# Peptides against a protein of PDB entry 6RO1: the designs that were tried, part 2

Target 1, 216 residues: chain A of PDB entry 6RO1
Amino acid sequence: LGKEIEEYIHKPKYCLPFLQPGRLVKVKNEGDDFGWGVVVNFSKKSNVKPNSGELDPLYVVEVLLRCSKESLKNSATEAAKPAKPDEKGEMQVVPVLVHLLSAISSVRLYIPKDLRPVDNRQSVLKSIQEVQKRFPDGIPLLDPIDDMGIQDQGLKKVIQKVEAFEHRMYSHPLHNDPNLETVYTLCEKKAQIAIDIKSAKRELKKARTVLQMDEL

## One batch from the design tools (peptide; made by RFdiffusion4, then SolubleMPNN)

Design b1_p8_2_s1 (from b1_p8_2, 6 letters changed)
Fold by OpenDDE base, seed 4:
Structure b1_p8_2_s1 (fold): chain B 216 residues (1-216), chain A 8 residues (1-8)
Amino acid sequence: as target 1 above (216 residues)
Amino acid sequence: DPSLIEIR
């Protein structure tokens, strides 16, 4: 289910409007989970498929990621590797294909204008860590329907299944209630009401919640 | 400079 949502959100058609400088994004490349990084910029590269003449535009996002210091030594030829959990690592601007974005946050950071100094890049790591402390249950995601405006019926069905599963997981006392169908219909209505409330709150949430990080 | 977190 989570992976099925990723198949929608990483599509350039949906995610490009949200890849502004400072946006928190999660990057995963095969077995390498970089965790949360920060968008610096993105570029569209024209790619012509040599065999079909079809224009297949490549989208590359530059993301500030926590990398292993060992991988930086070979950076001329090898892809950056994520820092180990016990390693400090180093924040590096890494060019990432847009389809490798596994998550997009509602959070945006202010980033230094000059990311050439190591200290400026490491200051962004401190900012990410402070966001993680403020959100112990995880960094908040953009809503694919509400925030990203994805109208695909396949995605709506996936989200409904996730919400129904989460509701079952948290409703431990109700596993023995024979009115499970009525609870499902109430959960679908509550999910729809939550969507409608979130839609209405989007009109109200033109209020920039600027969280000042006083400790940085 | 306070690192401003914008939730947008």
Scores: peptide ipSAE 0.227, ipTM 0.869, DockQ to the pose 0.183
Fold by OpenDDE base, seed 5:
Structure b1_p8_2_s1 (fold): chain B 216 residues (1-216), chain A 8 residues (1-8)
Amino acid sequence: as target 1 above (216 residues)
Amino acid sequence: DPSLIEIR
């Protein structure tokens, strides 16, 4: 279900209008979860499919991501790696294929105009961390229907299934399996987080509230 | 510069 929603959101047709500089996005490449980064820009590359001659445009988004210092040494030839949990890491601008965006936030940061200095890039990490502190239940996502305007009936059916599943989970007393309680509390937390994100998004969208971060 | 958070 969450993966099925992701398959709509990461499509260029839907996400490109929301990939403005400063937009918070979550990047995942296979096993590598970079977590939350910030969009710097995007570019359209013309690609010719070798077998069909059809123009298949590749969309690349430059995202400021927290990378391991080890991956930076070989950055000319090796893919950037996410910072380890206990590592400070370094913020780098990484070219990311648009389909590797696992989430898009309703939050947009102001970013420094010049990201060449390390200190300017690291200041953006402090901004992300402050957003994470303000949203303990998770950074608010764009609503795929209400914010992104996705009209696809397949997505609407997926959302209805999610809502019906969440409702069924809340209505069934999972009293008898301690493993079900753990899954249930995780799913309740996730569903309550999704509801609280949706309510907080509705309130925040109404407010268009530019939160000044006093500490930056 | 105060990093302004715009929530859309």
Scores: peptide ipSAE 0.112, ipTM 0.828, DockQ to the pose 0.209
Fold by OpenDDE base, seed 2:
Structure b1_p8_2_s1 (fold): chain B 216 residues (1-216), chain A 8 residues (1-8)
Amino acid sequence: as target 1 above (216 residues)
Amino acid sequence: DPSLIEIR
């Protein structure tokens, strides 16, 4: 189900309007999970299909990602690799094909104008970590229907299946759980928090209100 | 510098 949603959101026709500088995005390349990074810019490359002469535009997004220091030494010829869990790594601007974006956040960071200094790139990692601290259940995603405006009936059916599955997953175990009241109270609190987040997002969107992270 | 978070 999550993978089926990814097949829609990574399409250039849907995601390009949301790839502004500072947008949080999740990047996966084959077996490599880079986790959350920050969009720096994107470019359209003209690609000509070798057999048809048809213009097939290639979209490349430059994303600031936490990379292993080993991958940086060979940066001229080798693809960047994600930092190991025990490694500090280094934030690097990596060119990524748009279809490798596995998630797009509703969060947009302010980024330094000059990302050439290491300290400026590492400051963005601190900002990502602070966002993760504020969202312990995970960084908030753009809604593919409400925020991204995707009208595809296939996506609507996927979302309906996710909602029905979540509803069943919450309804079936709860009938026999003696902690049902506690779980209902937690689910109601979570639903209320989700409504409050949606309302706060709408107000922030209207006000162009930049939340200053006072702890950074 | 306080990083400004914009939720859009």
Scores: peptide ipSAE 0.243, ipTM 0.872, DockQ to the pose 0.172
Fold by OpenDDE base, seed 1:
Structure b1_p8_2_s1 (fold): chain B 216 residues (1-216), chain A 8 residues (1-8)
Amino acid sequence: as target 1 above (216 residues)
Amino acid sequence: DPSLIEIR
């Protein structure tokens, strides 16, 4: 489901209006997850399809990403790699094809005008980390329908399936509890205790009624 | 700095 949404949002037709400077975006290249970065700028490049001669424009977005320091040494020949989990990394402006955007946030940051100094780039990482602290359940996403205006019926069906799944999960939290059997057993025990209390009260009432009939 | 964050 999340991957099916990604296949819509990364299309230039939909995402380009939202790629303003400071926009938070998630970047993934094959196996490499860069996580959240910040849009600096985007450009349209003319590309000619080799087989059809058709003009297929390539869209490149410059994204400030947390990169491994090891990958930066060979920056002329090797693609930037994401920082390792235990590595501090370094924020670098990386040219990214627009179809490699796995998510787009509703959050925009103020970015320094000059990103050439390392300290200015690292200040943006502090800002991303502050956003992540404010949103412990995850950085808020643009709504693909309400915010991005995507009218595709395939996407609407995917969203409806996600919402229906989430609604089932939240409206019936007990049904997805691995302790559901224990909760049902406890509910059955409580129901049985309530029946036993009601039966004992009926027996006490019958015993009192019998005692009152023996005194009449 | 909270002033550096905008939801748009």
Scores: peptide ipSAE 0.211, ipTM 0.863, DockQ to the pose 0.165

Design b1_p8_2_s2 (from b1_p8_2, 5 letters changed)
Fold by OpenDDE base, seed 2:
Structure b1_p8_2_s2 (fold): chain B 216 residues (1-216), chain A 8 residues (1-8)
Amino acid sequence: as target 1 above (216 residues)
Amino acid sequence: FPFEILIY
């Protein structure tokens, strides 16, 4: 289900309009999960399929990612590696193929104009961490239908199956264990917050309103 | 650091 949604959102025809500088994105390459990074820019590269001669354009997005300091020492020949969970890491601009984007946020950060200084790159990590603190249930995603405008009927059926599965998971009264009530009240509060976010997004869609969340 | 929520 989550992977099936990913197969739609990472397609260039859908995601490219949302890859503006400062956009929060998740990057995953095979076993390497970088988590949340920030879009710096993107480029289109001409590629030719070796077997058909067809033009197959490659899209590369430069993403500011939290990398392991060990991987930076070998940066001339080795791909960047994600920072270990216990490691502070270092923010680096990494060229990423667009199909390696596992999620796209509705959040955009203000980024420094010059990302060459380490301090400017590390300031962006502090901003990501501040957004994560404000969204303990996870950084808000772009809605594939409502925000990204994806009309694909396959995606609509996947989303309907997710919503029906979530509804069944929350509406299935697992009979009578008193220790489940505390887990159920947390799950119901989380489900209600998700519904309230979806309703608030629908109200905001009427207004085309950029909500600037200033530090209060 | 200010951030924007952009809903399109």
Scores: peptide ipSAE 0.182, ipTM 0.862, DockQ to the pose 0.159
Fold by OpenDDE base, seed 4:
Structure b1_p8_2_s2 (fold): chain B 216 residues (1-216), chain A 8 residues (1-8)
Amino acid sequence: as target 1 above (216 residues)
Amino acid sequence: FPFEILIY
């Protein structure tokens, strides 16, 4: 379920319009979780499939990520590795394939025009950490349907299954009631109301976060 | 440093 949603979101067709400079994205490469980083830019690379001559465009996003200091020493030959939990790490601009984006936030940060100075890169880490403090339940995600405009019926069915599962999990403490059919129509309406409450809480959290920024 | 969080 969560992985199936990710497989839609990381498709270039859907995510490219949201990969603006300053967009918060989560990067994961196999076992390496970089956590939240910031989009700097993206580029389309022409790739020719070696066996078909078909142009398969590779999309590379430059993401400012918290890397281990050990990864900086081998920048010519080794992939960047995430900073250890106890390490401050160093913010580096890392070229990432778009399919390695595990999440896209509704949050977009201001980024310095020049990311060559270490202090400018580290200022962005402080900004990410401040966003994380403001969102204790996690950084808000783009909605794949409402925010990203994904019309795919497969994704809609996956989301409906996730919401129906979440609803069953939260409703289980409150009703040993044997009327299953009236519960299904109430569960669809209450799943829709839970979507609408999640959307409205997201909009309210959006509005409240904007208001809390006008106070700083 | 006013970080403008632009929420889209």
Scores: peptide ipSAE 0.043, ipTM 0.760, DockQ to the pose 0.185; fails the geometry check
Fold by OpenDDE base, seed 3:
Structure b1_p8_2_s2 (fold): chain B 216 residues (1-216), chain A 8 residues (1-8)
Amino acid sequence: as target 1 above (216 residues)
Amino acid sequence: FPFEILIY
């Protein structure tokens, strides 16, 4: 559900109008979660490599992100890495592919005109942290229907399923149970055991198939 | 509507 909404929101046809300078965005690249950053600019890059049948223009957003200081030393040769949880990090302007935007906020910040000075970049981190303090339940998202104007019937059905799931979750008798975390941990363990049984059954089936091939 | 926040 949440990932299915993300697959709509990060599409250039929907998100580009909202990628103004100062827009808060969440950036995730595979295992690298940068958290919340600020849009500086975006550009359309048509890399027509004459030998890749990808006619689709790549969109790159320059996002001010909290990066590890270790990754900054290698920034000429390596991709920027997110700051570790206990690390202060440093704010850097990172070119990000638009499909790596996991969330877009309704919040737009004022940003310094010159982001070359470290102090100006670090001031934006203070601004993000101040927004996070003002929104303890999380930074507010753009509504994909009401704010972004997405008319896709697939998305509307996903949103309706999310709302119906959330309503059932908050109405559930266990929602206010002080043992809820323990119950979740037990449910996760049960789900993992079910996955492990399914994997072991697949391996056993493969082993039997090999034995049947050796008997033929 | 997306709103602008001035952070001082």
Scores: peptide ipSAE 0.036, ipTM 0.705, DockQ to the pose 0.376
Fold by OpenDDE base, seed 5:
Structure b1_p8_2_s2 (fold): chain B 216 residues (1-216), chain A 8 residues (1-8)
Amino acid sequence: as target 1 above (216 residues)
Amino acid sequence: FPFEILIY
């Protein structure tokens, strides 16, 4: 469900009008979760698809992200890495492809006009942390339908499934159980084990298929 | 810098 919503909102057609300076966005690149950052600017780059010759415009958003200090020392050739959980990190302006935006907030910040000084960049981290304190249940997201105006019927069906899931969750007899946190942790562990079993079964099926080919 | 939060 959340990933299916992400596949709509990160499309340039929908998100570009909301990528104003100061907009809070989440950035995720494969295994690297940067968490919440702040939009500084965006640009359209002309790109030609190498296989079709078609004009495929690349949209690059400059996002102020909390990066590891280690990645900054290697910055001539390596992509910025997210700050470790135990690290303060440093706020850096990182060029991000728009499809790497995992969430867009309804929240915008006033940002310093000059982000070249380290203190100005680090002031924005303090602002993000203050927003996170004001929203203990999480930073509010733009509504894909009401705020972003997305009319896609696939998205509407995903949202209806989310709402029906949330309604069932809040109406569940365990919702007010004092052991709810323990039950959730056990459910998450069970879900992870089910994923691992599914992966192991896929690997076993592949290995068995290879063995059958070697016996022929 | 003072920061303001704008919710749209």
Scores: peptide ipSAE 0.079, ipTM 0.824, DockQ to the pose 0.194

Design b1_p8_2_s3 (from b1_p8_2, 5 letters changed)
Fold by OpenDDE base, seed 2:
Structure b1_p8_2_s3 (fold): chain B 216 residues (1-216), chain A 8 residues (1-8)
Amino acid sequence: as target 1 above (216 residues)
Amino acid sequence: DPFEILVY
């Protein structure tokens, strides 16, 4: 289900309008999970399919990602690797194929105009960490239908299955748990948190404002 | 415009 939604949102026809500088995105390449990074820029490259002569445009997004320090030494010959959990790492601008975007956030950060200084790149990591601290249940995602405008009936069916599965997961404990009051207070708190996330997401959508450092 | 960021 989550992977099936990803297969829609990473398509250039849907995601490109949302790849503005400062947009939070998740990057995952096979076994390499970079987590949350920030869009710096994107480019369209002309690719010619070798067998048809058809122009198949490649989209490359430059994303500021937390990389291992080992990746910095070999950046001319090796793909960047994510920082190890216990490693500080360093924020680097990494060219990423658009289909490697596993998630797109509703959050857009202010980024320094000059990302050549290490301190400017590391300041963006501090901003990501502050956003993560404000969203303990996870950084808010763009809605694929309401925010991204995806009209695909396959996606609508996937979302309906997710909602129906979530509804069943919440209804099944209510029939077998003798602690109904504790479950109700946890469900009310979770429903209130979901309302507060939805309201905060709606304010973020209305404001169209880049989160400035002074607002963090 | 998201297209203003296209570095050719």
Scores: peptide ipSAE 0.036, ipTM 0.700, DockQ to the pose 0.070; fails the geometry check
Fold by OpenDDE base, seed 4:
Structure b1_p8_2_s3 (fold): chain B 216 residues (1-216), chain A 8 residues (1-8)
Amino acid sequence: as target 1 above (216 residues)
Amino acid sequence: DPFEILVY
């Protein structure tokens, strides 16, 4: 279910409009979870498929990621590796294929104009950590339907299944009640109310975060 | 809508 949502979000036709400089994104490459980074820029590369002559555009996003200092020594020949849990690491601009974006945040940061100095890159790590403190339940995601405008009926069905599963998981401790069928129609209304509460909490959290920023 | 945060 969560992975099926990622398969829509990382598609260039949906995510490219949201890959502005300063956008928080989560990067995962197979076993390497970099966690949250910040978009610096993106580029479209024209690629010609060697077997079909078809134009297959490659999309590369430059993301400021927390990398291990060990991987930086070999950065000319080896892929960057995520910082170890107990390592401070170093923020580096890493070219990432767009399909390796596992999540996109509704949060966009201001970033230094010059990311060549180490101190400017490390200031962005402090900014990410401050965002994480302000969002203890996790960094807010872009809504794939409401924020990203994805009209795909397959995605809508996946989201409905996730919401129905989450509802069953959270209701299970409180009701040994055998009337499952009347619970489904109340679950659809409660899922819609949970969407409306999630949107309203998102707007209220935006308003509170903006107000807290004007007070600092 | 996406929102912007300045964090110094």
Scores: peptide ipSAE 0.048, ipTM 0.775, DockQ to the pose 0.280; fails the geometry check
Fold by OpenDDE base, seed 5:
Structure b1_p8_2_s3 (fold): chain B 216 residues (1-216), chain A 8 residues (1-8)
Amino acid sequence: as target 1 above (216 residues)
Amino acid sequence: DPFEILVY
């Protein structure tokens, strides 16, 4: 459900009007989760699709992200990496493809006019941390329907499923159980074991199919 | 501290 919403909101036709300077956005590139960053600007680049010769516009957003200092030493040849949980990191302006935006916040920050000084970039990290303190349940997201104006019926069906799931979750008798965290961790472990069993059964089925083909 | 958080 969350991932299905991401597939709508990261589309340029929906998100570009909301990529103003100071907008909070989440950036995720494969296994690299940068968390919350701040939009500086965006640009449209002309790109030619390598297989069709069609002009496909590439949208690049410059985002202030908390990067690992180790990755910055190699920044001439390597993509920036997210700061480790235990490191302070450094705020850097990183060019990000718009489809790597995993979330867009309703929150906009005032940003320094000059982001060349390290202190000005690090001040933005303090601002993000202050927003996170003000929103203990998480930084508020743009509503994809009410704020972003997305009329897609597929998205509306996803939202209705989320709302119906949340309503069932909050109305569930266990929601107010003082042991909820213990029950939740046991349910997560049970769910993981069920995934592992399903994976092992698939691999066993593949191995048996290969053995049967070698015996024919 | 000059950080106005504008929630729209």
Scores: peptide ipSAE 0.039, ipTM 0.771, DockQ to the pose 0.153
Fold by OpenDDE base, seed 3:
Structure b1_p8_2_s3 (fold): chain B 216 residues (1-216), chain A 8 residues (1-8)
Amino acid sequence: as target 1 above (216 residues)
Amino acid sequence: DPFEILVY
């Protein structure tokens, strides 16, 4: 459900109007979670590589992200990496493909006009941390329907399912159980075992099919 | 609506 909402909001046709300088956004690239960053600028890059049949314009947003200091040393040749847990890191302007935006906040920050000085970039990290303190339950998101104006009926059905799930979750007797985390961990383990049984059964079926073909 | 926060 949350991932299905992400697949709508990160589409350029929906998110581009909200990618103004100072907008808070979450950036995730595969296994690299940068967390909350700030939009600095937006640019349309035409991907005119003359030999790839992809005429679709790539949208790149420059996002001020907390990067590891190790990554900064190699920034000329290597992709930016998120700051490790408990690492201070350094705020760097990173060009991000728009589809790597996992969330967009309703919050827009004032940013320094010149982000070349490290101190000006690090001041924005202090501002993000101050916003996080003001929103202990999490930085507020743009509503995909009410704020972003997305009219897609598929999204509306996903939102209705999320709301109905959340209502059931918060109404569930286990929601106030002090052992809730333990119960979740056990449920996740049970779900994983069910996946593993289903994969093993598929592999066994494939192996049997190969053996039957060798006997014919 | 999106709102601007001035963090001083």
Scores: peptide ipSAE 0.035, ipTM 0.742, DockQ to the pose 0.401

Design b1_p8_2_s4 (from b1_p8_2, 6 letters changed)
Fold by OpenDDE base, seed 5:
Structure b1_p8_2_s4 (fold): chain B 216 residues (1-216), chain A 8 residues (1-8)
Amino acid sequence: as target 1 above (216 residues)
Amino acid sequence: MPFEILIY
């Protein structure tokens, strides 16, 4: 569900109008969560697919991100890495592919016209932190329907499933149970054991089928 | 510097 919504947001036809300077975006690259950054600019690069010769335009967003100071020293040889939780880090403009944007906020910040000075980049981090303080429940996201105007029937069905799931979750008698975390952890362990049993039964069935074929 | 939060 969440990933299916992200796949719609990542479509250049929908997200590009919202990738304006100052837009808050969340950046995630595999295991590297940069958290919230600010759009500086975007560019369309002509790319050719290596296997089909088809023109596949790459969309690159320049995002001001909190990077580890260690990764910045090695920036000639290594990709920028997110600052550790306890690290102050340094704000750097990083070129990011649009599919690495895990979220787009409704919030836009005023950004300094010149981001070459470290102080100007660091001022934007203070602005992000102030937004995070104002939204303790999380920075507000762009609504794919109401804000982005996406009329896709597939997306509408995904959103309706999310809303119906959230409504069932919040209306559930256990939602306000003080032991919810304990019950949840026990349910996760039970679900994992059920997956493992199903896997083991599948492998046992395969092994029995092979033995029956060797006896014929 | 005052930051303007524009919510649109």
Scores: peptide ipSAE 0.040, ipTM 0.711, DockQ to the pose 0.156
Fold by OpenDDE base, seed 4:
Parts: C-alpha cells; sequence; structure tokens
Structure b1_p8_2_s4 (fold): chain B 216 residues (1-216), chain A 8 residues (1-8)
C-alpha cells in the first residue's frame, strides 16, 4: 500500500511540477537513508537504452543532502553516503534519481542563490532542522489528491485501502493494549518463522526435484 | 496545499 502510493507519486507526470527549488524531499537509496534534503534543481536527461533504442528519459533532481565527510573525500570514486546519526556531516548537492525520493513535502524553503560556499549549504541544514522542530509529528507531505491533483482511480483505490486499514488498525482492541509491543514482537517472530518454513519447504522441494532428475 | 516557509 505505502509503496504503491510512492510509485504513483514517483511518476514524472505527477511529481515533476512539485520538484521546485527549495522543496523538501526525503532521499533513500536502498540501505542509504539521507533523510530530508532540499531540491536545488531538476533536469531531464535523455537516456537511450543501448538494447531497445527506446528513449527512457532519466529524471535527475539535484538535492542538497547531509552527507558523510568521509564519502566526500572519496567523491571521485564513491557515491555520497548519508551522514551517520552522530556525525555533523556536510551539506552537498547530490544528483538523485526521482524514484529515490521516498517523500515529497508540502514545505518549500528559501535557499541561498549561491550554494558554492559551505556556510550557505550549512544554513540550509539549520533551516531543515527548524522545520523539523516546527513539525514534531513529522514534516507535512504533499497530498497526492488535494495537493498534486492526481485523479488516477488506481491511486484513489490505494488511498481508500490505506485509510480503511488505518481505521481498522486504530479501532483494533490491541491498539491500546499496554502489551502491544510484546505482542507485536511475538507476531513478527511468528511471521518470520512462517517465512523461514516456507523457504525451507521450497529448498526441500528443489532438492527432491533434483534427486528425481538424477534417478531418470 | 503546498506552502512556502521563509527561514533565514
Amino acid sequence: as target 1 above (216 residues)
Amino acid sequence: MPFEILIY
């Protein structure tokens, strides 16, 4: 459900109008969570897939992100890495693919016109921190329907399923149970064991299929 | 609605 909403938001048709300079965005690349950054610029690059001749337009957003100082020293050979929780880091402009934007905020910041000085980049970090302080429950997201104007019936059905799931979750008798965390951890362990059993059964089935092929 | 915050 959440991922399905993200897939709609990441469609260039919908997100590109909102990728304006100063827009707050979250950036996540697999294991690398950069958290909140600020859009500096947006560019459409024509990419030609070498194997299909199809023009697959590459959408690149330059985002001012808090990067590890270690990754910046190696920036000639390594991709920028997020600053560790305990690291001050350094704000750097990183080219990010649009599908790596895990969230788009309704908040737009004023950004310095010149981001070449380190102090100007670090001022934007202070601005992000001030926004986070003003929104303790989280920085407000763009609403896909009300803010982005997405009239897609698939998205509307996904949102309605999320709302109906959230309503059922909050109305569930266990939601206010003081043991909810313990019960949740036990349910998570049970779910993991069920996955592991399913994996082991698949491996056993593969092994039996191989043995049956060696007997023919 | 999207809104702008001017933070200095």
Scores: peptide ipSAE 0.044, ipTM 0.664, DockQ to the pose 0.430
Fold by OpenDDE base, seed 2:
Structure b1_p8_2_s4 (fold): chain B 216 residues (1-216), chain A 8 residues (1-8)
Amino acid sequence: as target 1 above (216 residues)
Amino acid sequence: MPFEILIY
């Protein structure tokens, strides 16, 4: 469900209008979580599919991201890496493919016109941290329907399923139970025991089938 | 510098 919503948001026809300079976006590339960054610019690159001759436009977003200082020294040979939690890092403009944007915020920041000075880039990090401080429950996301205007019936059905799951989760009598963690761990142990019993019964059945084949 | 947060 969440990934299906992301696939709709990543469609260039929907996300590109929101990729203005200063927009907060979350960037994730495989194992590399950069967290929140700021859109600087975007570009459309003409790509030609080598097998069909079809123009497949590649969209690249320039995002100001907190990078490790180590990856920046090796920037000629290595891709930028996220700064470690305990590392100060450095804010760098990184070209990112649109499908690597794991979230798009409703928040837009004022960014310095000149991002060449390190101090100007680092001022944006302070701005991101102040936004995170103001939104302890998470930076607000763009709504795919209300903010992005996506009228896709597939997306609407996915959102309705999410809302119906969330409503059932929050309305569940155990949701606010102070013993929820204890009950959950007991249920998990019970589920594991049921898996183990099912496994043991399968192995016992295999062993009996082998013995019956040796007696025939 | 005070930064303006715009929510859209």
Scores: peptide ipSAE 0.041, ipTM 0.716, DockQ to the pose 0.168
Fold by OpenDDE base, seed 3:
Formats: structure tokens, C-alpha cells, sequence
Structure b1_p8_2_s4 (fold): chain B 216 residues (1-216), chain A 8 residues (1-8)
């Protein structure tokens, strides 16, 4: 469900109008979570699919992200890495593919016109931190329907399923149970054991099939 | 400088 909503939001026709300078966005690349950054600009790049020769336009967003100072020293050979939790880091403008934007905020910040000085980039980090303090429950996201105006019937059905799931989750008697974490861990273990039993039954079936082929 | 938060 959440991933299906993200797949709709990541469509350039929906997200590009909201990628204005100063927009707060989250960036995640595989295992690298950069957290909240600020859109500086976006560009359309012409790309050609290597297998079909078809024009596949790539959308690149320049995002001001908190990067590790170690990765920035190696920026000639290595991609920028997120700052460690306890690291101050340095704010750097990083080119990011649109599908690596894990969230788009309703919040837009004023950004300095010149981001070449380190102090101007670091001032934006202070502004992000001030927004995070104002929203302790999380920085507000753009609503796909109300803010983004997405009229897609598939998305509307996904959102209605999320809302109906959330309502059932929050209305569930166990939601406020102090043992919820213990019950969840036991349910997860039970689910894992059921997967393992299914795997072992498949292996045993394969082994029996091999033995029957060696007896023929 | 007070940052202008534009919430849409």
C-alpha cells in the first residue's frame, strides 16, 4: 500500500510541479537514508534505453542534503553518503533521480540564492532542524489528492485501503496494549516458521522427485 | 532571517 502510493507520487507528471526550489523532500538510495533535504532545482535529462534505443527521459532533482564529510573528500571517486546520526555533516547539492525521493513535504523553505558558500548551505540545515522541531510527529507530507490534485482512480482506491487499514489498526483493542510488541514478535516468529515449513516441504518434494527419477 | 514556511 504505502509503496503503491509512492509509485504514483514518483510519476513525473504528478511530482514535478511540486519540486520547486525550497521544497522539503526525503531522499533514500538503497541503504543510504539522507533524511530531509531541500530541492534546489530539477532538470530533464535525455536518456536512451540501452536495449530499445527509445528515449527514456530521466528527471534529476538537485537536492541540498546532509552528507558525510568523509564522502565529500572522496567525491571524485565515491558517491556522496549520508551523514552519520552523531555527525554534523555538511550540506551538499546532490543530483538525485526522482524515484529516490521517498517523501515530498507540503513545507517549502526560503533558500539562499548563492549556495556556493558552505555557511549558506549550513544555514539551510538549521532551517530544516527548526521545521523538525515544529513538527515533532513528523514533517507534513503533500496529500496526493488534496494538495497534488491526483485524480487517478487506482490511487484513490489505494488511499481508501490505507485509511481503512489505519482505522482498523487504531481501533484494534491491541493498539494500546503494552504487550503489543511482544504479541507482534510472536506473530512474526509464527509467520517465519510457516515460511520455513513451506520451504522444507518444497525441498523434500524436490528430493523425492530426484529419487523417483533415479529409480526409473 | 526568519525562514518563510509556505505550507500549501
Amino acid sequence: as target 1 above (216 residues)
Amino acid sequence: MPFEILIY
Scores: peptide ipSAE 0.042, ipTM 0.702, DockQ to the pose 0.139

